# Peptides against a protein of PDB entry 2AZE: the designs that were tried, part 44

Target 1, 148 residues: chain A of PDB entry 2AZE
Amino acid sequence: AQECQNLEVERQRRLERIKQKQSQLQELILQQIAFKNLVQRNRHAEQQASRPPPPNSVIHLPFIIVNTSKKTVIDCSISNDKFEYLFNFDNTFEIHDDIEVLKRMGMACGLESGSCSAEDLKMARSLVPKALEPYVTEMAQGTVGGVF
Target 2, 101 residues: chain B of PDB entry 2AZE
Amino acid sequence: GRLEGLTQDLRQLQESEQQLDHLMNICTTQLRLLSEDTDSQRLAYVTCQDLRSIADPAEQMVMVIKAPPETQLQAVDSSENFQISLKSKQGPIDVFLCPEE

## One batch from the design tools (peptide; aimed at target 1 I95 H96, target 2 P68)

Design b1_p22_1 (made by RFdiffusion4)
Pose (drawn by RFdiffusion4):
Structure b1_p22_1 (pose): chain A 148 residues (1-148), chain B 101 residues (1-101), chain P 22 residues (1-22)
Amino acid sequence: as target 1 above (148 residues)
Amino acid sequence: as target 2 above (101 residues)
Amino acid sequence: SAFLEAITTHTENIEAAREALA
């Protein structure tokens, strides 16, 4: 019984590591897909009607987004060297990652929620190495859990 | 008995984790190659029209923050106001708005 | 890579920020 207790806690510790690693693997796959998809969208758009986009109309990754109501008062304070910043808000604001932005743009082909059309899925499968194809299929069905 | 049962479970979980690590390894390598790729980095950007479909600078205000790696972001819910604090240990941080308003 | 480090850092900070505002 004593030894069984030790094996059970070890089993539960491993089950926790696998559960964390599955979520990490899924997120990484989505990033791999989203990044590659964004790059190919821009590579194609730069063909259509030559001259690369003006530098001010473009934002390179990595970045963070903050949005609040147009009315919301913001107070900005900056350190000399611009290493430190402080923002005060008199209302609710939102913080979004670039990956989250890319997902909302549909760059991950709806795979973040299994919301893929046949073309979306085909696109997602082609942007990932063959060894990752089964796991992409698992993500598309939502049958990722059960903890294998 | 149960001891063998738990030992067999530990073996299944060991093999499963080795497989997961392998796939993660392939996955992070793909991401590393993307980061080492100059042409991809040059093309890894979003337009102002992109940031619109997720929050347009017509009704809502949009702020872009670009801080070097390892920088800290603290968000605070005071008794009366909200705050975001950014502390970069190395390198300056950049902040700007979107053109359409 | 510094790029991937920034992606990871930004993601972790945003998650912590959303938890703090919860």

Design b1_p22_1_s1 (made by RFdiffusion4, then SolubleMPNN; from b1_p22_1, 9 letters changed)
Fold by OpenDDE base, seed 4:
Structure b1_p22_1_s1 (fold): chain B 148 residues (1-148), chain C 101 residues (1-101), chain A 22 residues (1-22)
Amino acid sequence: as target 1 above (148 residues)
Amino acid sequence: as target 2 above (101 residues)
Amino acid sequence: SDFLKAVETYKKNIKAAREALS
C-alpha cells in the first residue's frame, strides 16, 4: 500500500512536469513557425518588389509593443544615456511581445488557437522539421496530451 | 495488480517525457539556427501596416520599444497607477511611434 | 545569439508583468 502511494505521488509529479514541458514545446513550435513564416513572407515580398523596404518603414525583431488610446496622456522620462525609461499614463495600456504580434498577424497559421485551415496546416507543417509534424497536427486538432 | 499498473504507467510517462525533451531540443536548435542566420535576421521584420492591423493608430497609439537583452521591464496597470519602467544593462533603449499613415 | 537572448528576455519580462498585473 505504501509503495503504491509513493508511486502515485511520483506519477503525479511526472504528469505535472510533462504538462509544463508540453506547454513550453507548443510555444517553441509556434515561435519557430511564426519566425520562419515571417521571413518567407518578407523574402517573397522583396522579390516581387525587386527591392527591400525603406529602412525606416520596418521594425526588426526583437521588439515589444505598447498601445493605448490616442487620448491617453503619456509622460515620458528618459535618462541621459537612454538606459532608463519611465512612462506614466493616465489610462490603461497594453503590452505585447513580438511573438504575440506575429500570432495576431497570422504568422503562426492559427495554430495557437487550433483554428487552422487545411492550407494553414500545410504551411505550418512545412515550416518545422519532420519530427515535429505529428505534434503540429495534434496542436491543430486540439488533441495535445490526450494520452495523459 | 495496482502496483504493476502504476509501474507500467511510470515507464510510459518516462518515455513520453523523453520524447518531449527530444522535440524541445529540436525546436531550440531550429531557433538558434534562425537567430544565427544573417539573412533570416535581415528579413525578420514587421511593418507599420502590420502593426496597424493589430492596433489601429486611428484609435490607438502604438509605441515600439527596441531594447538590448537583459532589459528590465516593469508595468503597473491599476486605477491609481498606469506605468511602464524600462532599465537596460547592455545599451540604450530605442523607442518610437508608428505613424497613423 | 543576441537575437534569441533578447527575445527570451522580452518574453520573460512580459510574462512577469502580466503575472504582476493579475
Scores: peptide ipSAE 0.019, ipTM 0.859, DockQ to the pose 0.758
OpenDDE base, seeds 1, 2, 3, 5: peptide ipSAE 0.016, 0.017, 0.015, 0.015; ipTM 0.855, 0.854, 0.856, 0.851; seed 1 fails the geometry check

Design b1_p22_1_s2 (made by RFdiffusion4, then SolubleMPNN; from b1_p22_1, 9 letters changed)
Fold by OpenDDE base, seed 4:
Structure b1_p22_1_s2 (fold): chain B 148 residues (1-148), chain C 101 residues (1-101), chain A 22 residues (1-22)
Amino acid sequence: as target 1 above (148 residues)
Amino acid sequence: as target 2 above (101 residues)
Amino acid sequence: TPFLKAIETYKENIKKAREALS
């Protein structure tokens, strides 16, 4: 009885660890797809334009975005060496990392929400190594976590 | 019996975890390759048009922040205080605004 | 790599910020 109880505890610990790793893996897959898709898009765009975009018109990764209403008053304090910034707002703001931006751009092909079209799924699969394709399929179908 | 069943479950979970570890290693390797590829780095960018699709500059101010690794970010968003604090340890922080603002 | 490290730093910082705001 005690041995069974010990194994049950271990089982639960392993299940939780697996769940955490599944979440991490999904995020890594989304990042990979988003990055590769972004690069592919830009490569194609530059080829069509026969030139790179103007330097000041693009933002290279990594970055973060802060957005707020245009009516929001922002006070910015910057240190002399530009190592420190302090922004004070008179209203709410939002912060997004670059991956979130890419997801909203559709660079992850809707895989993040399991809302992939057939074309989106095909694209997503093409942007990962073969070993990851089954997992991408599961993500698209919302069937990840079958081990539980 | 119950013991045998639990033992079998643990073996299966171990195999599942090993598979996950393997897949994660593949992913991290791919990401490293992307980060080390000069051409990929050059092409890893978004445009102001992309940002407009996320936050309309007609209604929203969009500020882009590029900071060195290990930069500290603190944010407060409450009725009493709306603040973002950035502190870099490895270099200057760059801030950009979309031109359409 | 510096690129990957920077990305992880941003993710961590934003995560911490969100947690602090919750």
Scores: peptide ipSAE 0.021, ipTM 0.862, DockQ to the pose 0.739
OpenDDE base, seeds 1, 2, 3, 5: peptide ipSAE 0.019, 0.014, 0.014, 0.020; ipTM 0.858, 0.850, 0.854, 0.860; seed 5 fails the geometry check

Design b1_p22_1_s3 (made by RFdiffusion4, then SolubleMPNN; from b1_p22_1, 9 letters changed)
Fold by OpenDDE base, seed 4:
Structure b1_p22_1_s3 (fold): chain B 148 residues (1-148), chain C 101 residues (1-101), chain A 22 residues (1-22)
Amino acid sequence: as target 1 above (148 residues)
Amino acid sequence: as target 2 above (101 residues)
Amino acid sequence: SSLLEAIRTYQKNIKLAREALS
């Protein structure tokens, strides 16, 4: 009885660890797809334009963005060495990291929400190593971890 | 019985975790390869047009922050305080606005 | 969902990315 109890505790512990790793893996897959897709898009665009974009017109990863109403008053304090920033807003704001931006741009092919068309899924699969393709399929179907 | 069932479950979970570890290693390897590829890094960018697609500057201002690794970001969004604090450990932080066109 | 949750996720993603790139 005690042995069974101990094993049950261990079982639950392992299940939680697996769940955490699944989440991490999914995020890593999305990052990989988004990055590769972004690079591919830009490469194609530059080839079509026969030139790179103006240097000041692009934002290289990594970055984050903060957006708020144009009517929001923002007070900014900056340290002398620019190591510290303090922003005070008089209204709500949003923060998005670069990966979220890429997702909203469709660079993750809708995989993040399980909203992949057949074409999106094909693209997503093409941007990962073969070993990851089954997992990408599961993500698209929303069936990741269904065996647990 | 119950013991045998639990033992079998643990074996299956161990196998599943090993598979996950393997897949994660593949992913991290791919990301490292991307970081080491100069051409990929050169092409890893978004435009102001991209940002406008997710946050229209006609209604929203978009501020871009580029900070070194290990930069600390803290944010407060409450009825009394709306604040973002940034503290870098490795270099200066660059902040600029995405213009409206 | 909440801004705080988004920030936590952001921090987590940074950590994961850093580890992946190391």
Scores: peptide ipSAE 0.020, ipTM 0.865, DockQ to the pose 0.080
OpenDDE base, seeds 1, 2, 3, 5: peptide ipSAE 0.019, 0.019, 0.019, 0.020; ipTM 0.867, 0.860, 0.867, 0.866

Design b1_p22_1_s4 (made by RFdiffusion4, then SolubleMPNN; from b1_p22_1, 9 letters changed)
Fold by OpenDDE base, seed 4:
Structure b1_p22_1_s4 (fold): chain B 148 residues (1-148), chain C 101 residues (1-101), chain A 22 residues (1-22)
Amino acid sequence: as target 1 above (148 residues)
Amino acid sequence: as target 2 above (101 residues)
Amino acid sequence: SDFLQAVKTYQENIKKAREALS
């Protein structure tokens, strides 16, 4: 019946929306874990050193990283007010946001790839509210994607 | 029948989506709390050593860009054109290099 | 929050840049 067909279309629409939200939720969880883990690491380090690091030795979030070979020639043009930058390279480059940097640092405990150890998983769980712990466990096992 | 089955499925999907929305709200709330906490902001940093572990300045030049919100970034990476363009509307952009040592 | 907004902006810009390069 036409009514059944309409409902099937709606079902598919909702399934797709849920899939998208699952992906977004996973990213939000990873960001939360990464940020909290970073803060915790730095807090502990500063306590051990009994002092904060020199101001110019650290980079506060948010930031973007651009890296290229040391042999790459870079031409930089800057507006007078520094509102506009133009970089020209003679070879390939890479761009990374701060979240990607944190992930590569291990701040997300390897959860992003589902390759976290038991200790990593324990850390990850400790950095999220209780309501999110089951989802973190599923992410670690690579079993996210089912219907609730 | 089929109609009843589909109707039931839609109800279940609605509940699932509501659960996801709730979890997402929890996450966004936590992130906002982090962004609004002065101590957390102070401790939300990486070191040059951290960056060297990702892209070693001995082999790679590492450029750090700090820009205001809503800054536009455009990049071209092709065989004959390698370019990055930054345009800010809310303030100056700061760019510096991560030292090798 | 300016911090959160800036983070979102960077992530969005990186995504757009990568899409433009594909």
Scores: peptide ipSAE 0.043, ipTM 0.876, DockQ to the pose 0.762
OpenDDE base, seeds 1, 2, 3, 5: peptide ipSAE 0.021, 0.023, 0.036, 0.025; ipTM 0.857, 0.870, 0.873, 0.871

Design b1_p22_2 (made by RFdiffusion4)
Pose (drawn by RFdiffusion4):
Structure b1_p22_2 (pose): chain A 148 residues (1-148), chain B 101 residues (1-101), chain P 22 residues (1-22)
Amino acid sequence: as target 1 above (148 residues)
Amino acid sequence: as target 2 above (101 residues)
Amino acid sequence: STTTHTFTLSGTMGHGVNYKSP
């Protein structure tokens, strides 16, 4: 019984590591797909009607987005060297990642929620190495859990 | 008995974790190659029209923050106001708006 | 009452800072 208790806590510890790693693997696959999709969307757009986009109309990764109502008062304070910043808001604001932005743009082909058309899934499968294809199929069905 | 049952479970979980680590290893390698790729990095950008479909600078205000790696971001709910604090240990941080408003 | 949330930003995408104030 004593030894069994030790094995059970070890089992539960491993089950927790696997559950955390599955979520990490999924997020990493989405990033790999989203980044590769964004790059190919821009590579193609730069062919159609030549001359690369003007530098001010473009934002390179990595970055963070903050949005609030156009009315919301914002108070900005900056350190000399611009290493430190402080923003005060008199209303609700939202913070978004670049990966979240890319997902909402559909760059991850709806795979973030299993919302893939046949073409979306085909696109997602081709942007990932063959060894990751089964796990992409698992993500497309939502049958990722059960903890294997 | 139960002791063998738990031992068999630990073996299944050991093999499953080795497989997961292998796939994660392949996955992070793909991401490393993408970060070392100059042509991909040059093309890894979003337009102002992109940031629109997720929040357009017509009704809402959009702020872009670019801080070097390892910088800290604190978000605060005060008794009366909201705040975002950015502290970069190395390198300056950049902040700007979107053109359409 | 004050509630503070602290995040560390990475050099790659997916900083994990998706936050909305109440």

Design b1_p22_2_s1 (made by RFdiffusion4, then SolubleMPNN; from b1_p22_2, 8 letters changed)
Fold by OpenDDE base, seed 2:
Structure b1_p22_2_s1 (fold): chain B 148 residues (1-148), chain C 101 residues (1-101), chain A 22 residues (1-22)
Amino acid sequence: as target 1 above (148 residues)
Amino acid sequence: as target 2 above (101 residues)
Amino acid sequence: STKVYNFTLTGRGGNGVNYKSP
């Protein structure tokens, strides 16, 4: 009886771990799709323009952004070596990492919200190795979560 | 029996986790390939136009932060305190606005 | 909220930083 109870605890532990890994995998897939899609977009854009964009007009990954009202007063304290920054805002702010920015740009093909068209799904599938295609399909259908 | 059922479940879960690990390794490998490819590195950027598309610069200020890996980020917010703290251990932090702002 | 953030092009395992102050 005690042995079975211990195994039941272990079972639940493993189920939770698997759930966490599923979440991580979904995010990794979205990152991969977003990155590859971004690179392709920029490659095509530069080819069409026959030149790269001005160096000071682009922001290379990785980065994060802080968003706040233009009326927000920001006090910034910077250490001498620029290793430490302290920002004080007089109003609300938002922080978004580069992946979130890419998602909002549509680079993840709407897969992050399960709102991808057939063409978006086709694009998403084309940006991942074959082994990941079934999982991409599940993400698009919102059926992720099953134990396989 | 109960024991046999649980044992079987654990074996199945182990196999499932191994499959997940494999898929995750595939993903991380693909991401590493992107990070190591010179052309991909060069092309891994967003523009100010991109940022404008997701945040109206006429109403919102967008501050860009580039920092070394493992930089500590702390956000504190309350009715009396809205604060962001960044602490890097590997190098300087760069903060700037989109040139069009 | 404090978080160690990895500024890399490699996967972050869902540990990104996205925050909206209330």
Scores: peptide ipSAE 0.318, ipTM 0.915, DockQ to the pose 0.312
OpenDDE base, seeds 1, 3, 4, 5: peptide ipSAE 0.306, 0.094, 0.077, 0.137; ipTM 0.914, 0.883, 0.881, 0.887; seed 1 fails the geometry check

Design b1_p22_2_s2 (made by RFdiffusion4, then SolubleMPNN; from b1_p22_2, 6 letters changed)
Fold by OpenDDE base, seed 5:
Structure b1_p22_2_s2 (fold): chain B 148 residues (1-148), chain C 101 residues (1-101), chain A 22 residues (1-22)
Amino acid sequence: as target 1 above (148 residues)
Amino acid sequence: as target 2 above (101 residues)
Amino acid sequence: STTVKNFTLKGTGGNGVNYKSP
């Protein structure tokens, strides 16, 4: 009886761990797709333009962004060595990392919400190794984890 | 019996987790390869136009932060205080605005 | 009430830093 109880606890622990790993895997897949799609887009654009963009016109990963209303008053304090920053806003703000920015740009092909078109799904599949294609399909269908 | 059933369930879950681990290893390997490829890193950028497409500077101010690894960020929100603090240990932090069109 | 969120930025993409004021 005690042995069965111990195994039941372990079962629940493993199920939760698997759920967490599924979430992590999905995020990794989205990152891979977004990065590769971004690189592909930029490569094509530079080829069409026959030159790279101006150096100060691009923002290389990694980065984060902060956005707020243009009417928001911002006070900024910076240390002498620029190691420390303090921003005070008089209204609400949002922070987004580079991956979130890429998702909103459509670089993850809408896979993050499971709302891919047929063309977007095809693109997403083409940007991952063959072994990951079935999982990408499941993500698009919203059926991830059905076998667990 | 019950014990046998639970034991079998745990074995099946172990196999499922091993499959996930394998897929995750594939993903992390691909991401590492991207990080080690100089051409990919050169092309891993967005433009101010891209940022305007998701946050129009005509209505929103967009501030870009590039910080060294292990930089600490704290966000504070209340009816009286809206604050972001950044503390780096490995180098200077770069902050700039994405201009409106 | 005050909401405080702390993040540690990574050296690669995917910092996991996404925040919206309440």
Scores: peptide ipSAE 0.477, ipTM 0.920, DockQ to the pose 0.865
OpenDDE base, seeds 1, 2, 3, 4: peptide ipSAE 0.469, 0.473, 0.476, 0.474; ipTM 0.919, 0.919, 0.919, 0.919

Design b1_p22_2_s3 (made by RFdiffusion4, then SolubleMPNN; from b1_p22_2 with T4V T6N S10K M13G H15N)
Fold by OpenDDE base, seed 5:
Structure b1_p22_2_s3 (fold): chain B 148 residues (1-148), chain C 101 residues (1-101), chain A 22 residues (1-22)
Amino acid sequence: as target 1 above (148 residues)
Amino acid sequence: as target 2 above (101 residues)
Amino acid sequence: STTVHNFTLKGTGGNGVNYKSP
C-alpha cells in the first residue's frame, strides 16, 4: 500500500514535469518559427529593394519594448556609465520582449493561439525540421496536452 | 494489480519524457545554428514601422531597450508610482524612442 | 501597498519579459 502511494506521488510528479516541458517545447517552436519567418521576410524585402535598410532604421534582436500612453509623463535617471536606468511613470505601462513583439507581428503564423489558417500552418511547418511537424500540427489544432 | 499498473505507467511516462527531450534538443539545435549564422543574424531585425503596427506612436509611446545579457529589470507598481529599474553588469544599456511616423 | 516584479534579461532565446502594470 505504501509502495503504491509512493509510486502515485512519483507518477503525479512526472506528469507535471512533462506538462512543463510541453510548454517549454511549444515556446521553443514558436521562437524558431518567428525567427526564421522574420529572416525570410527581411531577406525578400532587401532583395526587392536591392539594398539593405539604413542602419539606424532597424532594431536587431534581442530587445525589449516599453509602451505607454503618449500623455504619460516619464522621468528618467541614467548613471554616468549607462549601466543603470530608472524610469518613473505617472500612469500604467506595458513591457514586451522581442518574441512577444514577433508574435504580435504575425511572425509565428498565429500558431501561438492555435488559430492559424491553412496557409499559416503550411508556412509554420515549412520552418521547422520534419521531426517537429507533427507537434506543430497539434499546436494548430489545440490538441497538445496528451502523453506520447 | 495496482502496483503493476503504476509501474507500467511510470515506464510509459519515462518514454514520453524522452521523446519530449529529443524534440527539445532538435529545437535548441536549430536555434543555435540560427545564432551562429552571420547572415541570419544580420537579417534578424524589426523596423519602427513594425513596432507602429502593434503600438501606434500616434497614441502610444514606444521605448526600445537593448541591454547586455544578465541585465536585471525591476517593475514596481503602487498607488503612488509606476517604475522600471534597469541594472547591467556587463556593459551599457541603450534606450531610444520609436519616432512617430 | 507596492508590487515588485523582477526579471533577468537574456542575450538569446527571448527574455520572457511580458508585463502589464495594473
Scores: peptide ipSAE 0.479, ipTM 0.921, DockQ to the pose 0.890
OpenDDE base, seeds 1, 2, 3, 4: peptide ipSAE 0.471, 0.483, 0.481, 0.477; ipTM 0.920, 0.921, 0.920, 0.920; seeds 1, 2, 3 fail the geometry check

Design b1_p22_2_s4 (made by RFdiffusion4, then SolubleMPNN; from b1_p22_2, 8 letters changed)
Fold by OpenDDE base, seed 2:
Structure b1_p22_2_s4 (fold): chain B 148 residues (1-148), chain C 101 residues (1-101), chain A 22 residues (1-22)
Amino acid sequence: as target 1 above (148 residues)
Amino acid sequence: as target 2 above (101 residues)
Amino acid sequence: GTKVYNFTLKGTGGNGVNYKSP
């Protein structure tokens, strides 16, 4: 019947929306873990050193990085007010945001790739509210995507 | 019947979505708390050593870009043109290189 | 062909800008 067909369409629509929200939630969880882990790391490091690092030696979030071969020639044009930049490369480049950098630093405990050790998983769970712990576990197991 | 089954599925999906929304609200709240905590923001940094750990400057040049919110970034990629364009609306953009160790 | 990618830097919660030239 037409009504059943309409409901099937709606079902698929909702499934896709849920899938999108699951992806968003996973990213938010990774961000939370990465941020808290970074802060914890730096707090510990500063305590061990008994002083903060020199102000010009650190890069505060947010930021992005561009990496390319050391052999790449880069031409840069900058507006007088520094509101506009134009970079021309003679070879390929990569762009990464701060979250990606944190992930590659291991700040997300390998959760982003499902490569969590038992200790990594414990750390990840400790950095989220109780309500999010089951989801962290599912992410570590690679079982996210079901209806709950 | 089929109609009843589909109706039940939709109700279950609605409940699942509501649960997701709840979890997302919890997560966004935590992130907001971090953004509002001055001590956390003070400690929210990486070092050049961190960047070297993921991109060796011996082989790769690492450029750091700090731009105000709402800055537009355009990347152009072709066999003949590799380009990055930045345009901010709120303030100056800061660009610097991560030095080699 | 030439590919153009446009991003808006949010400044919070990650910019979602991760790109690698082919």
Scores: peptide ipSAE 0.436, ipTM 0.914, DockQ to the pose 0.835
OpenDDE base, seeds 1, 3, 4, 5: peptide ipSAE 0.435, 0.436, 0.435, 0.435; ipTM 0.914, 0.913, 0.914, 0.914; seed 3 fails the geometry check

Design b1_p22_3 (made by RFdiffusion4)
Pose (drawn by RFdiffusion4):
Structure b1_p22_3 (pose): chain A 148 residues (1-148), chain B 101 residues (1-101), chain P 22 residues (1-22)
Amino acid sequence: as target 1 above (148 residues)
Amino acid sequence: as target 2 above (101 residues)
Amino acid sequence: STHTFTITNEYGFANVPFYKSP
């Protein structure tokens, strides 16, 4: 019984590591797909009607987005060297990651929620190495859990 | 008995974790190659029209923050106001708005 | 309440979780 207790806590510790790793693997697959999809969307758009986009109309990764109502008062304070910033808001604001932005743009082909058309899934499968194809299929069905 | 049962479980979980680590390894390698790729980095950008479908600078205000790696971001709910604090240990941070308003 | 995040910029991503003030 004593030894069994030690094995059970070890088992539960491993089950927790696997659960955390599965979520990490899924997120990484979505990033790999989203980044590759964004790059190919821009590579193609730069062919159509030549001359690369003007530098001010473009934002390179990595970045963060903050949005609030157009009325919301914002108070900005900046350190000399611009290493430190402080923003005060008199209303609700939202913070978004670039990967979240790319997902909402559909760059991850709806795979973030299994919302893939046949073409979306085909696109997602082709942007990932063959060894990751089964796991992409698992993400497309939502049958990722059960903890293998 | 149960001791063998738990031992067999530990073996299944050991093999499963080795497989997950392998896939993660392949996955992070793909991401590393993408970061080392100059042509991909040059093309890894979003337009103002992109940031619109997720929040357009017509009704809502959109702010872009670009801080070097390892910088800290603290968000605060005060008794009366909201705040965002950015502290970069190395390198300056950049902040700007979107053109359409 | 306070929430602290670290911006890693790992693999070209900021890796900041979604946050909305109440």

Design b1_p22_3_s1 (made by RFdiffusion4, then SolubleMPNN; from b1_p22_3, 9 letters changed)
Fold by OpenDDE base, seed 3:
Order: structure tokens, then sequence, then C-alpha cells
Structure b1_p22_3_s1 (fold): chain B 148 residues (1-148), chain C 101 residues (1-101), chain A 22 residues (1-22)
């Protein structure tokens, strides 16, 4: 009885750990797809334009975005060495990392929200190693979550 | 019996976790390859147009933060004040606005 | 409230959760 109880506790522990890893894997896949898709998009665009974009017109990853109303008053204090910044806002703001930006750009092919068309899914599959394709398919179908 | 069943379940869960670990290793390897590829680094960028599509500067101000790794970002959101603090450990931080077209 | 995040990767995302101030 006690032995069974111990194993049941261990079972639950492992299930929770697997669930966490599933979440992590999904995020990693989305990052991979988003990054590769971004690179591919830009490569194609530069080829079509026959030149790179102006240096000051692009923002290389990684980056963080802060957005707020254009009416928000922002006070900024910067240390002499630029190691420290302090921003004071008189209204609400949002913070987004680059991956969030890429997702909103559609670089993850809508896979993150299950809004994946046939073309999107095809693109997503093409941007991951063969071993990950089945998992991408499951993500698109919303069938990820079970133990395999 | 129950014991045998649980033992078998644990073995199956172990195999499942190993499969996940394998897939995660594949994925992290791909990400490392991207980070080490010069061409990928060069092409890993967004434009101001991209940012405007996410947060239109006509309505929203978009501030971009380029900071070294291990930089700490502190956000404070109280009724008294809204604040962001950045502190770098490895170098200067670059902050700029995405211009409106 | 006060929330602290860390930019951890020099190439990849810092994995900062979506943050919207109240």
Amino acid sequence: as target 1 above (148 residues)
Amino acid sequence: as target 2 above (101 residues)
Amino acid sequence: SVKTFTITNEFLASNIPKYVSP
C-alpha cells in the first residue's frame, strides 16, 4: 500500500514535469519557426530589392519593445555610462519581447493560436527538422497535451 | 496488480519524457545553429514597418530597447506611478523610438 | 506592483512574459 502510494506520487510528479516540458518545447518550436521565417522573408525581400535595407531602418534581434499611448508623458533618466535607464510614465504601458513581436507579425504562422491555414502549416513544417514535423502538426490541430 | 500497473505506467512516462527531451535537444540545436550563423544574424531583423503593424505610432509610441544579456528590467505599475528601470551589467543600453511614417 | 525581468540571451528572446501595466 505504501509502495503504491509512493509510486502514485512519483507518477504525478512525472506527469507535471512532462507537461512543463511540453510547454517549453512548443515555445521553442514557435521560436525556431518565427526566426527562420523572419530570416527567409528578409532574404527574399533583399533579393527582390537587390540591396539590403538602409542600416538605420532595421532593428536586429534581440530587442524589447515598450509601447504606450502617444499622449503618454515619459521622463527619462540615463546614467553617464548608459548602463542604467529610468523611465517614468504618466499612463499605462506594455512590454513585449522580440518573439512576441514576431508572433504578432505572423512569423510563427499562426501556430501559436491554432489559426493555421493549410499554407501556414506547410510553411511551419518546412521550417523545422523532420523529427519535429509531427509535433508541429499536433500543435496545429490542438492535440498536444497528452502523454506519448 | 496495482503495483505492477503503476510500475508500467512509470516506465511509459519515462519513455515519453525521453522523447520530449530528444525533441527539445533537436530544437535547441537548431536555435544554436541560427545564433551562430552569420547570414542568419544579418537577416534577423524587423523593420519599422513591422513594428507599426503591431503598434501603430499614429496611436502608440513604440520604444525599442537594445540591451546586453543579463540586463535587468524592472517594471513598476502602481496607481502612483508607472516606471521602467533598466540596469545593464555588461555594457551600454541603447534606446530609441520607432519613427512614424 | 514591481516585476523584474532579465534579458538572458544575446541572440534569442529573453522570454519576458507579456506585460501590460494596469
Scores: peptide ipSAE 0.312, ipTM 0.902, DockQ to the pose 0.808
OpenDDE base, seeds 1, 2, 4, 5: peptide ipSAE 0.025, 0.024, 0.024, 0.285; ipTM 0.861, 0.860, 0.859, 0.896

